# Peptides against a protein of PDB entry 3QIS: the designs that were tried, part 29

Target 1, 334 residues: chain A of PDB entry 3QIS
Amino acid sequence: PSLELSRREFVFENVKFRQLQKEKFQISNNGQVPCHFSFIPKLNDSQYCKPWLRAEPFEGYLEPNETVDISLDVYVSKDSVTILNSGEDKIEDILVLHLDRGKDYFLTISGNYLPSCFGTSLEALCRMKRPIREVPVTKLIDLEEDSFLEKEKSLLQMVPLDEGASERPLQVPKEIWLLVDHLFKYACHQEDLFQTPGMQEELQQIIDCLDTSIPETIPGSNHSVAEALLIFLEALPEPVICYELYQRCLDSAYDPRICRQVISQLPRCHRNVFRYLMAFLRELLKFSEYNSVNANMIATLFTSLLLRPPPNLMARQTPSDRQRAIQFLLGFLL

## One batch from the design tools (peptide; made by RFdiffusion4, then SolubleMPNN)

Design b1_p9_8_s1 (from b1_p9_8, 5 letters changed)
Fold by OpenDDE base, seed 3:
Structure b1_p9_8_s1 (fold): chain B 334 residues (1-334), chain A 9 residues (1-9)
Amino acid sequence: as target 1 above (334 residues)
Amino acid sequence: DPEALEMLY
């Protein structure tokens, strides 16, 4: 069996978070026998491609002189955004198109990723006074390393940060402030807030706006701004309530005093973001007659975002654990 | 938390 490929090199320029890019090519059976094709893993890989890449179809049969179009789809989700923001991963891959009883055909995937404030740590964002697209990639790496070291120092109750030489971190990320301030100013009376989905085009504009600028006003509907806040919280590499405190939140869920003590043990940026969000959500709940938002709905929605189970416990989350997590958050909303 | 509300402005 043999194939002819219309191209073998693919370049995905300016890949962004949640922006689908597609590149197509044709494969043709130029042999005299039917062939089965499949994308196969490389020797040390579990998957035929990186998590941000997909081939469609990834396998199939071709009769002699048959041609099929294959789509290479690049999509950066919450599952790939953090490693691409840090430069730990890149828009580079090699696909192996295998023919049964035939040859391997190598496809080269290349391109560039544009960093996003979505999927960046709260610690790093508190150090970013400018939009992430204005920050040199080398400085992003340094900010992430410094963020890790400060989190460790904070957890170890070590020496107060020497107040002298480095610019003081923001109390909360400017991106969170911009989203929440907009919602507070313009969305408190918005009917079905956090219940009506935003528009995908507006969500992309909001993401691009936060990545590239410090706007006076966020573009799009209140529903799109509200959904952008949810997407931001979901995309965080570490949830607003750090994984280390997850079990203690569940254990304290029925004691409001212990709940507040657990929150006081969060890293400074996480604690500030948590308190800021809880203050906003309590204000939003005062307008429940206008926005149709209630404490149970908000607690249910935000618990999955703010109080995620650690990766090792995800498969073990019971309905009781979810109820405790909701009850923990309710103690800050009521 | 009044300090957290002051952060809204």
Scores: peptide ipSAE 0.032, ipTM 0.756, DockQ to the pose 0.858
Fold by OpenDDE base, seed 5:
Structure b1_p9_8_s1 (fold): chain B 334 residues (1-334), chain A 9 residues (1-9)
Amino acid sequence: as target 1 above (334 residues)
Amino acid sequence: DPEALEMLY
C-alpha cells in the first residue's frame, strides 16, 4: 500500500485559549490495493497527539485512487492552557500517519501560543500588575516558581522573610477585580444573570481584553461578562479553595464556625478571592426580585468551580459529597 | 466582611 499527502508541515500562528484553528490536507491512495490508515502513538506516548490537537478523521479506508480530506484542529481548553501559559508545553507535535502493512508518514505541527490570564495561578496573577501579554515569558516562569514557593511557605505557616525589595502582591488578581466590579456596577438588576449563556464572540473579546489591557469597561453583555467569570474560575490550575482543603470543607459543611476556620487557612490570595467573591454574591442576592438569582442556584453553580475535588478523587465524588460542598458555600451566602 | 466590600469600591 502507498499514500500521497498534499502537505506534511502545518503552522498554527497566534494560538489563543478557547479559539479553534483548523488546517486541512488530502491523502490519496496512489497504490493498486485498498489501504487502512490511522494516526498512531509514538514510542512512550499514550495518544497519537497532544491534548490541544485532533485529527478528523483519525482513521479510515481508501480504495485505489480514492482521496480523503483530513482536518487538523488546534483547540486550547482548560486542560492544556496552564502548561502552555508557563511554556512547559508548546505548539509543537509530530503526528505519525500509519498505513497498515505499509509505511509511516510524519506530519510536523508547529506554531506559537499567546499567554492568557485564564489558566494562570492566583498567586502569579497577584504579582502581575500589567496585562499578561506585556509580561516576558521568562518572567512568567519566574512568577509561577515564586508563586509555588509562596504557596508552600503559606501552607507551612512560615513567616515570609524580607518583605524588603519586591513590589507587594495585589490583594486579588486585577482580572477578577475587573470582572466582579463590572458585574457589581452594571449587572445587579440583570434578569437571569448566570442562567443565560454569553455570546462566544463576546467571550473571546473579553478574554483578549483582559490578556492585553486594563480596560475602564469590559466589552460585551452582562451575560458574557458573567460567563467569563465562570470560565476564569474553571480554568484556574488550583481552584479558589485549594485541593488540600477539599475534604475539610466537606467534613465542616454543617458547622459555620469550622467552615470559616478552614477558609482562614487558605493562602492569602486564595482567601482574599474567596471572601471577595462571597461578598459580591451576597450583594447580588439582595436583588433577587430583579435578577432571578437565588442562594441555592448560586451555591450549586459556584460549588463546582470554587470547591473542586482533587483529580485523584474526581471519579469517586458521591451525590452526598456534592450536597456537602453546596452546604459549605450556602453558609457564606446566607 | 466589610474589608471584602472595600475591594469593590
Scores: peptide ipSAE 0.031, ipTM 0.754, DockQ to the pose 0.870
Fold by OpenDDE base, seed 4:
Structure b1_p9_8_s1 (fold): chain B 334 residues (1-334), chain A 9 residues (1-9)
Amino acid sequence: as target 1 above (334 residues)
Amino acid sequence: DPEALEMLY
């Protein structure tokens, strides 16, 4: 069996978080026998492609002289955004198109990723006084490495940040401040806030706006701004409540005093973001008659975002653990 | 938390 491929090299320029890009190519059976094709993992890989890439179809049958279009879809989700922001991963891959009893055909994927404040750590963002797209990629790497070291130093209660350094970190990321300030000013009376989905186009505009500028006003509907906040929190590599405190939050869920003590042990940026969000959410709850927002809905929604199980426990989260996590947040909303 | 409210205003 043999195939002819219309293209073997693919370049995905300016890949962004949540922006789908598609490239297409044709494969043709130029042989005299039916062919089964499949994308196969490389040696030592579990998957035929990186998590941000997909081929559709990834397998199929071709009769002699049959042609099929294959779509290569690049989509950076929350699961890939962090490793692309850090430069740990890149828009580069090799796909192996295998023919049963035939040859392997190699496809080269290349391109560039544009960093996002979505999927960047709270620690790194607190150091970014400018939009992430204005920050040199080399400095992003340093900021992430430093973020890990600062988290460790903060957990170790070691060095008070010498207040005299010209580069004091922000108390909260400017991106969170912009989102929450907008919602506080304009969305407190918004009916069905956090219940109505945003518009996908507006979400992309909001993400691009936060990545490239410090706007006076966030573009889009209140629903889109609200969903952008949820997406931001979901995309955090480390949740607002650090993984190390997860179990302690569950254990303290019915003791509001212990809950506050657990939160006091968060890294400064995480603690500030948590308190800021809880203050905002309590303010929204005052307008429940207008916005249809209640404490149980908010606690249920934000628990999955703010208080995530550590990756090693994620598959083992019980309904009891989820209820404890909700109860933990309720103690800050009521 | 007064500090958290000052961040909202």
Scores: peptide ipSAE 0.032, ipTM 0.757, DockQ to the pose 0.903
Fold by OpenDDE base, seed 1:
Structure b1_p9_8_s1 (fold): chain B 334 residues (1-334), chain A 9 residues (1-9)
Amino acid sequence: as target 1 above (334 residues)
Amino acid sequence: DPEALEMLY
């Protein structure tokens, strides 16, 4: 069996968070026998491609002289955004198109990723006084490493933050402030806030705006700005309530005093963001007659974002655990 | 928390 490929090199320029890119190529059976093709893992890989890449179709049959179009789809989700922001991963891959009883054909995937404030740690963002696209990639790595070390020091209750030579971190990320301030000013009376989905084009504009600028006003509808806040919180590499406190939040869910003590043990940036969000959401609840937002809806929605189970417990979350998690947040909304 | 409200204004 033999294949002819119309292209073997693919370049995905300016890949962004949640922006689908597609490249197409043709494969043709230039042999005299039917063939089965498939994308196969490399020797040490479990998957035929990286999580941000997909081939469609990834397998099939070709009769002699038959041609099929294959789409290579690049999409950076919340699952890949953090490792691409840090430069731990890159828009580079090699696909192996295997022909049954035939040859392997190698496809080269390359490109560049544009960093996003989405999927960046709260600690790193509190140190970024400028838009992430203005920060050199080398400095993003340093900011993440420094952020990890400061988080670890904060958790260990060691040395007070040396008040000295480094610019004081922001109390909350400017991106969260921009989103919440917009919603507070313009969306408190918005009917079905957090219940109506935003527009995908507006969401992309909001993401690009936050990544590239410090706007006076966020573009898009209140629904799109609200959904952008949800996407931001979902994309955090560590949730606003750190994974290490998850079980303690569940255990304290019915004691408001203990709940506040648990929150006080969060890293400074996480604690500030949590308190800021809870203050906003309590304010939003005063306008329930206009926005149709209630404490149970908000607690249910934000629980999955703010109080995520650790990866090792995700598969074991019981309905009771979810109810406790909701009850924990309700104690801050009421 | 008064400090959290001061961040909204």
Scores: peptide ipSAE 0.032, ipTM 0.760, DockQ to the pose 0.900

Design b1_p9_8_s2 (from b1_p9_8, 4 letters changed)
Fold by OpenDDE base, seed 3:
Structure b1_p9_8_s2 (fold): chain B 334 residues (1-334), chain A 9 residues (1-9)
Amino acid sequence: as target 1 above (334 residues)
Amino acid sequence: DPEALEMLH
C-alpha cells in the first residue's frame, strides 16, 4: 500500500485560548490495493496527538485512487491553557499517519501560542500590573515560580513576606476586578444573568481585551461578561478554594463559624478573590426581583467553579459531597 | 464583609 499526501507541514500562527484553527490536507491511495490508515501514538505516548490537537478523520479506509480530506484542528481548552501559558507545552507536535502493512508518514505541526490571563494562577495574576500580552514569556515563568514559592511559604507559616520585594501584589487580579466591577455596575438588573449564555464572538473579544489591555469598559453584553467570569474561574489551574481545603469545606458545611475559619486559611490572593466574589454575589441577590437570580442557583453554579474536588477525588464525588459543597457556599450567600 | 464591598468600588 502507498499514500500521497498533499502537505506534511502545518503552521498554526497566533494560537489563542478558545479560538479554533483548522488546517486541511488530502491523502490519496496511489497504490493498486485498498489500504487502511490511522494516526498512531509515538513510542511511549498514550495518544496520537497532544490534547490541543485533533485529526478528523483520525482513521479510515481508502480504495485505489480514492482521496480523503483530513482536518487538523487546533483548539486550546481549559484543559490545555495552563501548560501553554507556562511554556511547559508548545504548539509543536509530530503526527504519525500509519498505513496498515505499509509505511509511516510523519506530519510536522508547529506554531506559536499567545498567553492568556485565562488559565493563569491567581498568584501570578496578582503580580501582573500590566496585561499578560505585555509581559515577556521569561518573566511569566519567573512569576509562576515565585507564585509557587510564596504559596508554599504561606502554607508553611514560616517566613513573613519580606517587605523588601519591590512591588506589592494586587489584592485581586485586575481581570477579575474588571469583570466583577462591570457586572456590579451594569448587570445587577439584567434579567436571567448567569442563566442566559453569552455570544461566542463577544466572549472572544472580552478574552482578547483582558489579555491585551486594561479597558475602562468591557465590550459585549452583560450575559457575555457574566459567562467570561465563569470561563475565567473554570480555567484557573487551582480553584479559588485551594484543593488542600476541599475536604475541610465539606466537613464544615453546616457550621458557619468553621466555614469562615477555613476560608481564613486560604492564600491571600485566593482569600481576597473568594471574599470579593461572595460580596458581589450577595449584592446581586438583592436584585433578585429584576435579575431572576436566587441563592440556590448561584450556589449550585459557583460551587462547581470555586470548590472543585482534587483530581484524585473527582471520580469519587458523591451526591452527598456535592450537597455539602453547595451548603458551604450558601453560608456565604445568605 | 465591608472590606470586600469596598473592593467592589
Scores: peptide ipSAE 0.034, ipTM 0.779, DockQ to the pose 0.865
Fold by OpenDDE base, seed 1:
Structure b1_p9_8_s2 (fold): chain B 334 residues (1-334), chain A 9 residues (1-9)
Amino acid sequence: as target 1 above (334 residues)
Amino acid sequence: DPEALEMLH
């Protein structure tokens, strides 16, 4: 069996968070026998491609002289955004198109990723006074490393930060401030806020706006700005309530005094973001007659974003754990 | 938290 491929090299330029890109190619059975094709893992890989890449179809049969179009889809989700922002991963892969009883055909995937404030740590963003696209990639790595070290120092109760000549971190990321300030100013009376989905085009514009500028006004509908805040919180590599405190939040869920003590133990940026979000959400709840937002809805929605189970516990989350997590958050909304 | 409200203004 043999195949002819119309293309073997694919370049995905300017890949962005949540922006689907597609490249197509054709495979043709130029042999005289039917063949089965499949994309197969390389020797040391569990998957035929990286998590941000997909082939469709990834397998099939071709009769002699039959031709199939294959789509290569690049999509950076919340699951790949952090490792691409840090440069730990890149828009590079090699696909192996296997023919049963035939040859392997190698496809080269390449391109570039444009960093996003989505999927970047709160610690790193608090150190970014400028949009992330203005920050050199080398400096993003340094900011993440420094952010990790500062988180560790904060957790270890080590000596107060030397008041040295480094610009003081922001109290909250400017991106969160921009989203919340917009919602506070313009969306408190918005009917069905956090219940109506945003538009995908507007979400992309909001992401691009936050990545490239410090706007006076965020583009898009209040629903799109609200959903962008949810996407931002979901994409955080470390949730607003750090994984280390997850179980303590559940254990304290019915004691509001202990809940506040647990929050006081968060890293400074996480604690500030949590308090800022809770202040905003309490303000939003005053307008419940206009926006149809209630404390139970907000607690249910934001608990999954702010108080995520650690990856090792995710598969074990009980309905009781979820209810405790909701109860924990309710103690800050009421 | 008064400090959290000051961040909204």
Scores: peptide ipSAE 0.033, ipTM 0.775, DockQ to the pose 0.895
Fold by OpenDDE base, seed 5:
Structure b1_p9_8_s2 (fold): chain B 334 residues (1-334), chain A 9 residues (1-9)
Amino acid sequence: as target 1 above (334 residues)
Amino acid sequence: DPEALEMLH
């Protein structure tokens, strides 16, 4: 069997978080026999491509002189955004198109990624006084490494923050402040807030705005700004309540005094963000007659975002664990 | 928490 490929090199320029890009090519059976094609893993890979890439179709049959269009889709989700922001991964891959009893055909994928404040750590964002697109990639790496080391030192209770030479970190990320301040000013009376989805175009504009500027006003509807806050919290590499405290939150869920003690053990930036969000949500609940928002809805929605199970426990989460997690947040909303 | 509300302003 043999194939002819219309293209073998693909370039994806200016790849962004949650923005789908597509490139297409054709494969033709120029042989005299039917062939089966498939994308196959390279040696030591579990998948035929990186998590941000897919081929559609990824396998199929071609009769002699048959042609099929294949789409290469690049999409950076919450699962790939953090490693792309740090430059640990890049928009580069090699796909192997295999023919049964035939040859391998190599496709080269290349491009560039544009960093986002979405999927960046709370610790790094507290050190970023400028939009992430103004920060050199080398400095982003240094900020993530320094953030990890300071988080570890904070958890170990070892070193007071040396107040001296480094610019003091922000109390909360400017991106969270901008989103919450907008919602506090403009969305407290918004009917169906956090219940109505945002517009996809407006969500992209909000992400681009936060990545590139410090706006006086966030673009889009209150629903899009509210959904952007949810997407931001979901995309965090570590949830607002650190994974190390997850089980202690569940164990304390019915004792409000122990719940407050657990939150006091969070790293400074995580603790500040948690308290800031809980203050905002308590203010929003005062307007329940206007916005149709109640404590049970808010606790249910934000629990999955703020209090995520560690990756090793995710498959073991019980309905009882979910109810304890909701009860933990209710103790801060009521 | 009054400190958390001062962060809103």
Scores: peptide ipSAE 0.031, ipTM 0.772, DockQ to the pose 0.858
Fold by OpenDDE base, seed 2:
Structure b1_p9_8_s2 (fold): chain B 334 residues (1-334), chain A 9 residues (1-9)
Amino acid sequence: as target 1 above (334 residues)
Amino acid sequence: DPEALEMLH
């Protein structure tokens, strides 16, 4: 069997969070026998491609002189955004297109990723007074390393923040402030807020706006701004309630005093974001007659975002654990 | 939390 490929080198320029890019190529059976093609893992890989890449179709049969279009889809989800923001991963891969009883054909994938405030740590964002696209990638790495060290020091209660040489961090990320301030100003009377989906085009505009600017007004509908806040919270590498406190939140869920003590033990940035979000959500609940938002709906929605089980416990989360997690948040909404 | 409400304004 033999194939002809129309292209073997693919460049994905300016890859962004949640923005699908597609490149297409043709494969043609220039042999005299039917062939089966498939994308196969390299010797040390479990998958034929990185998590942000997909081939469609990834396998198939070709008759002699048959041609098939293959789409290479690049999509950075919440699962890949953090490692791309840090530069731990890059828009580079090698695909192996295998022919049964034939040759391997190598495809080179390359490109560049544009960092997002989505999937960046709260600590790094609190140190980032400018839009993330204005920050050199080298400085993003330094900010994440410094943020990790400051998180660990804060959890250990050991060292006061050296007030000396570094600019004072923001109390909350500007991106969260912009989203919440917009919702507070314009969305308190919005019917079905957090219940109606946003528009995908508006979500992309909001993400790009937050990554590139400090706007006076966020573009899009109140529903799109509300969904952008949910996407932001979901994409956080560490949830607003740090994984280390997850079990203590569940254990305290019916004691409002212990719940407040658990929150007081969060890293400063996480604690500020939690309190800020709870203040906003309590304000939003005053307009329940207009926005159809109630405490149980909000607690259920935000619990999955703010109080995520650690990765090792996700498969073991019981309905009782979910109810305790909801009850924990209800104690801050009521 | 009054400090958290001051951040909303």
Scores: peptide ipSAE 0.035, ipTM 0.782, DockQ to the pose 0.896

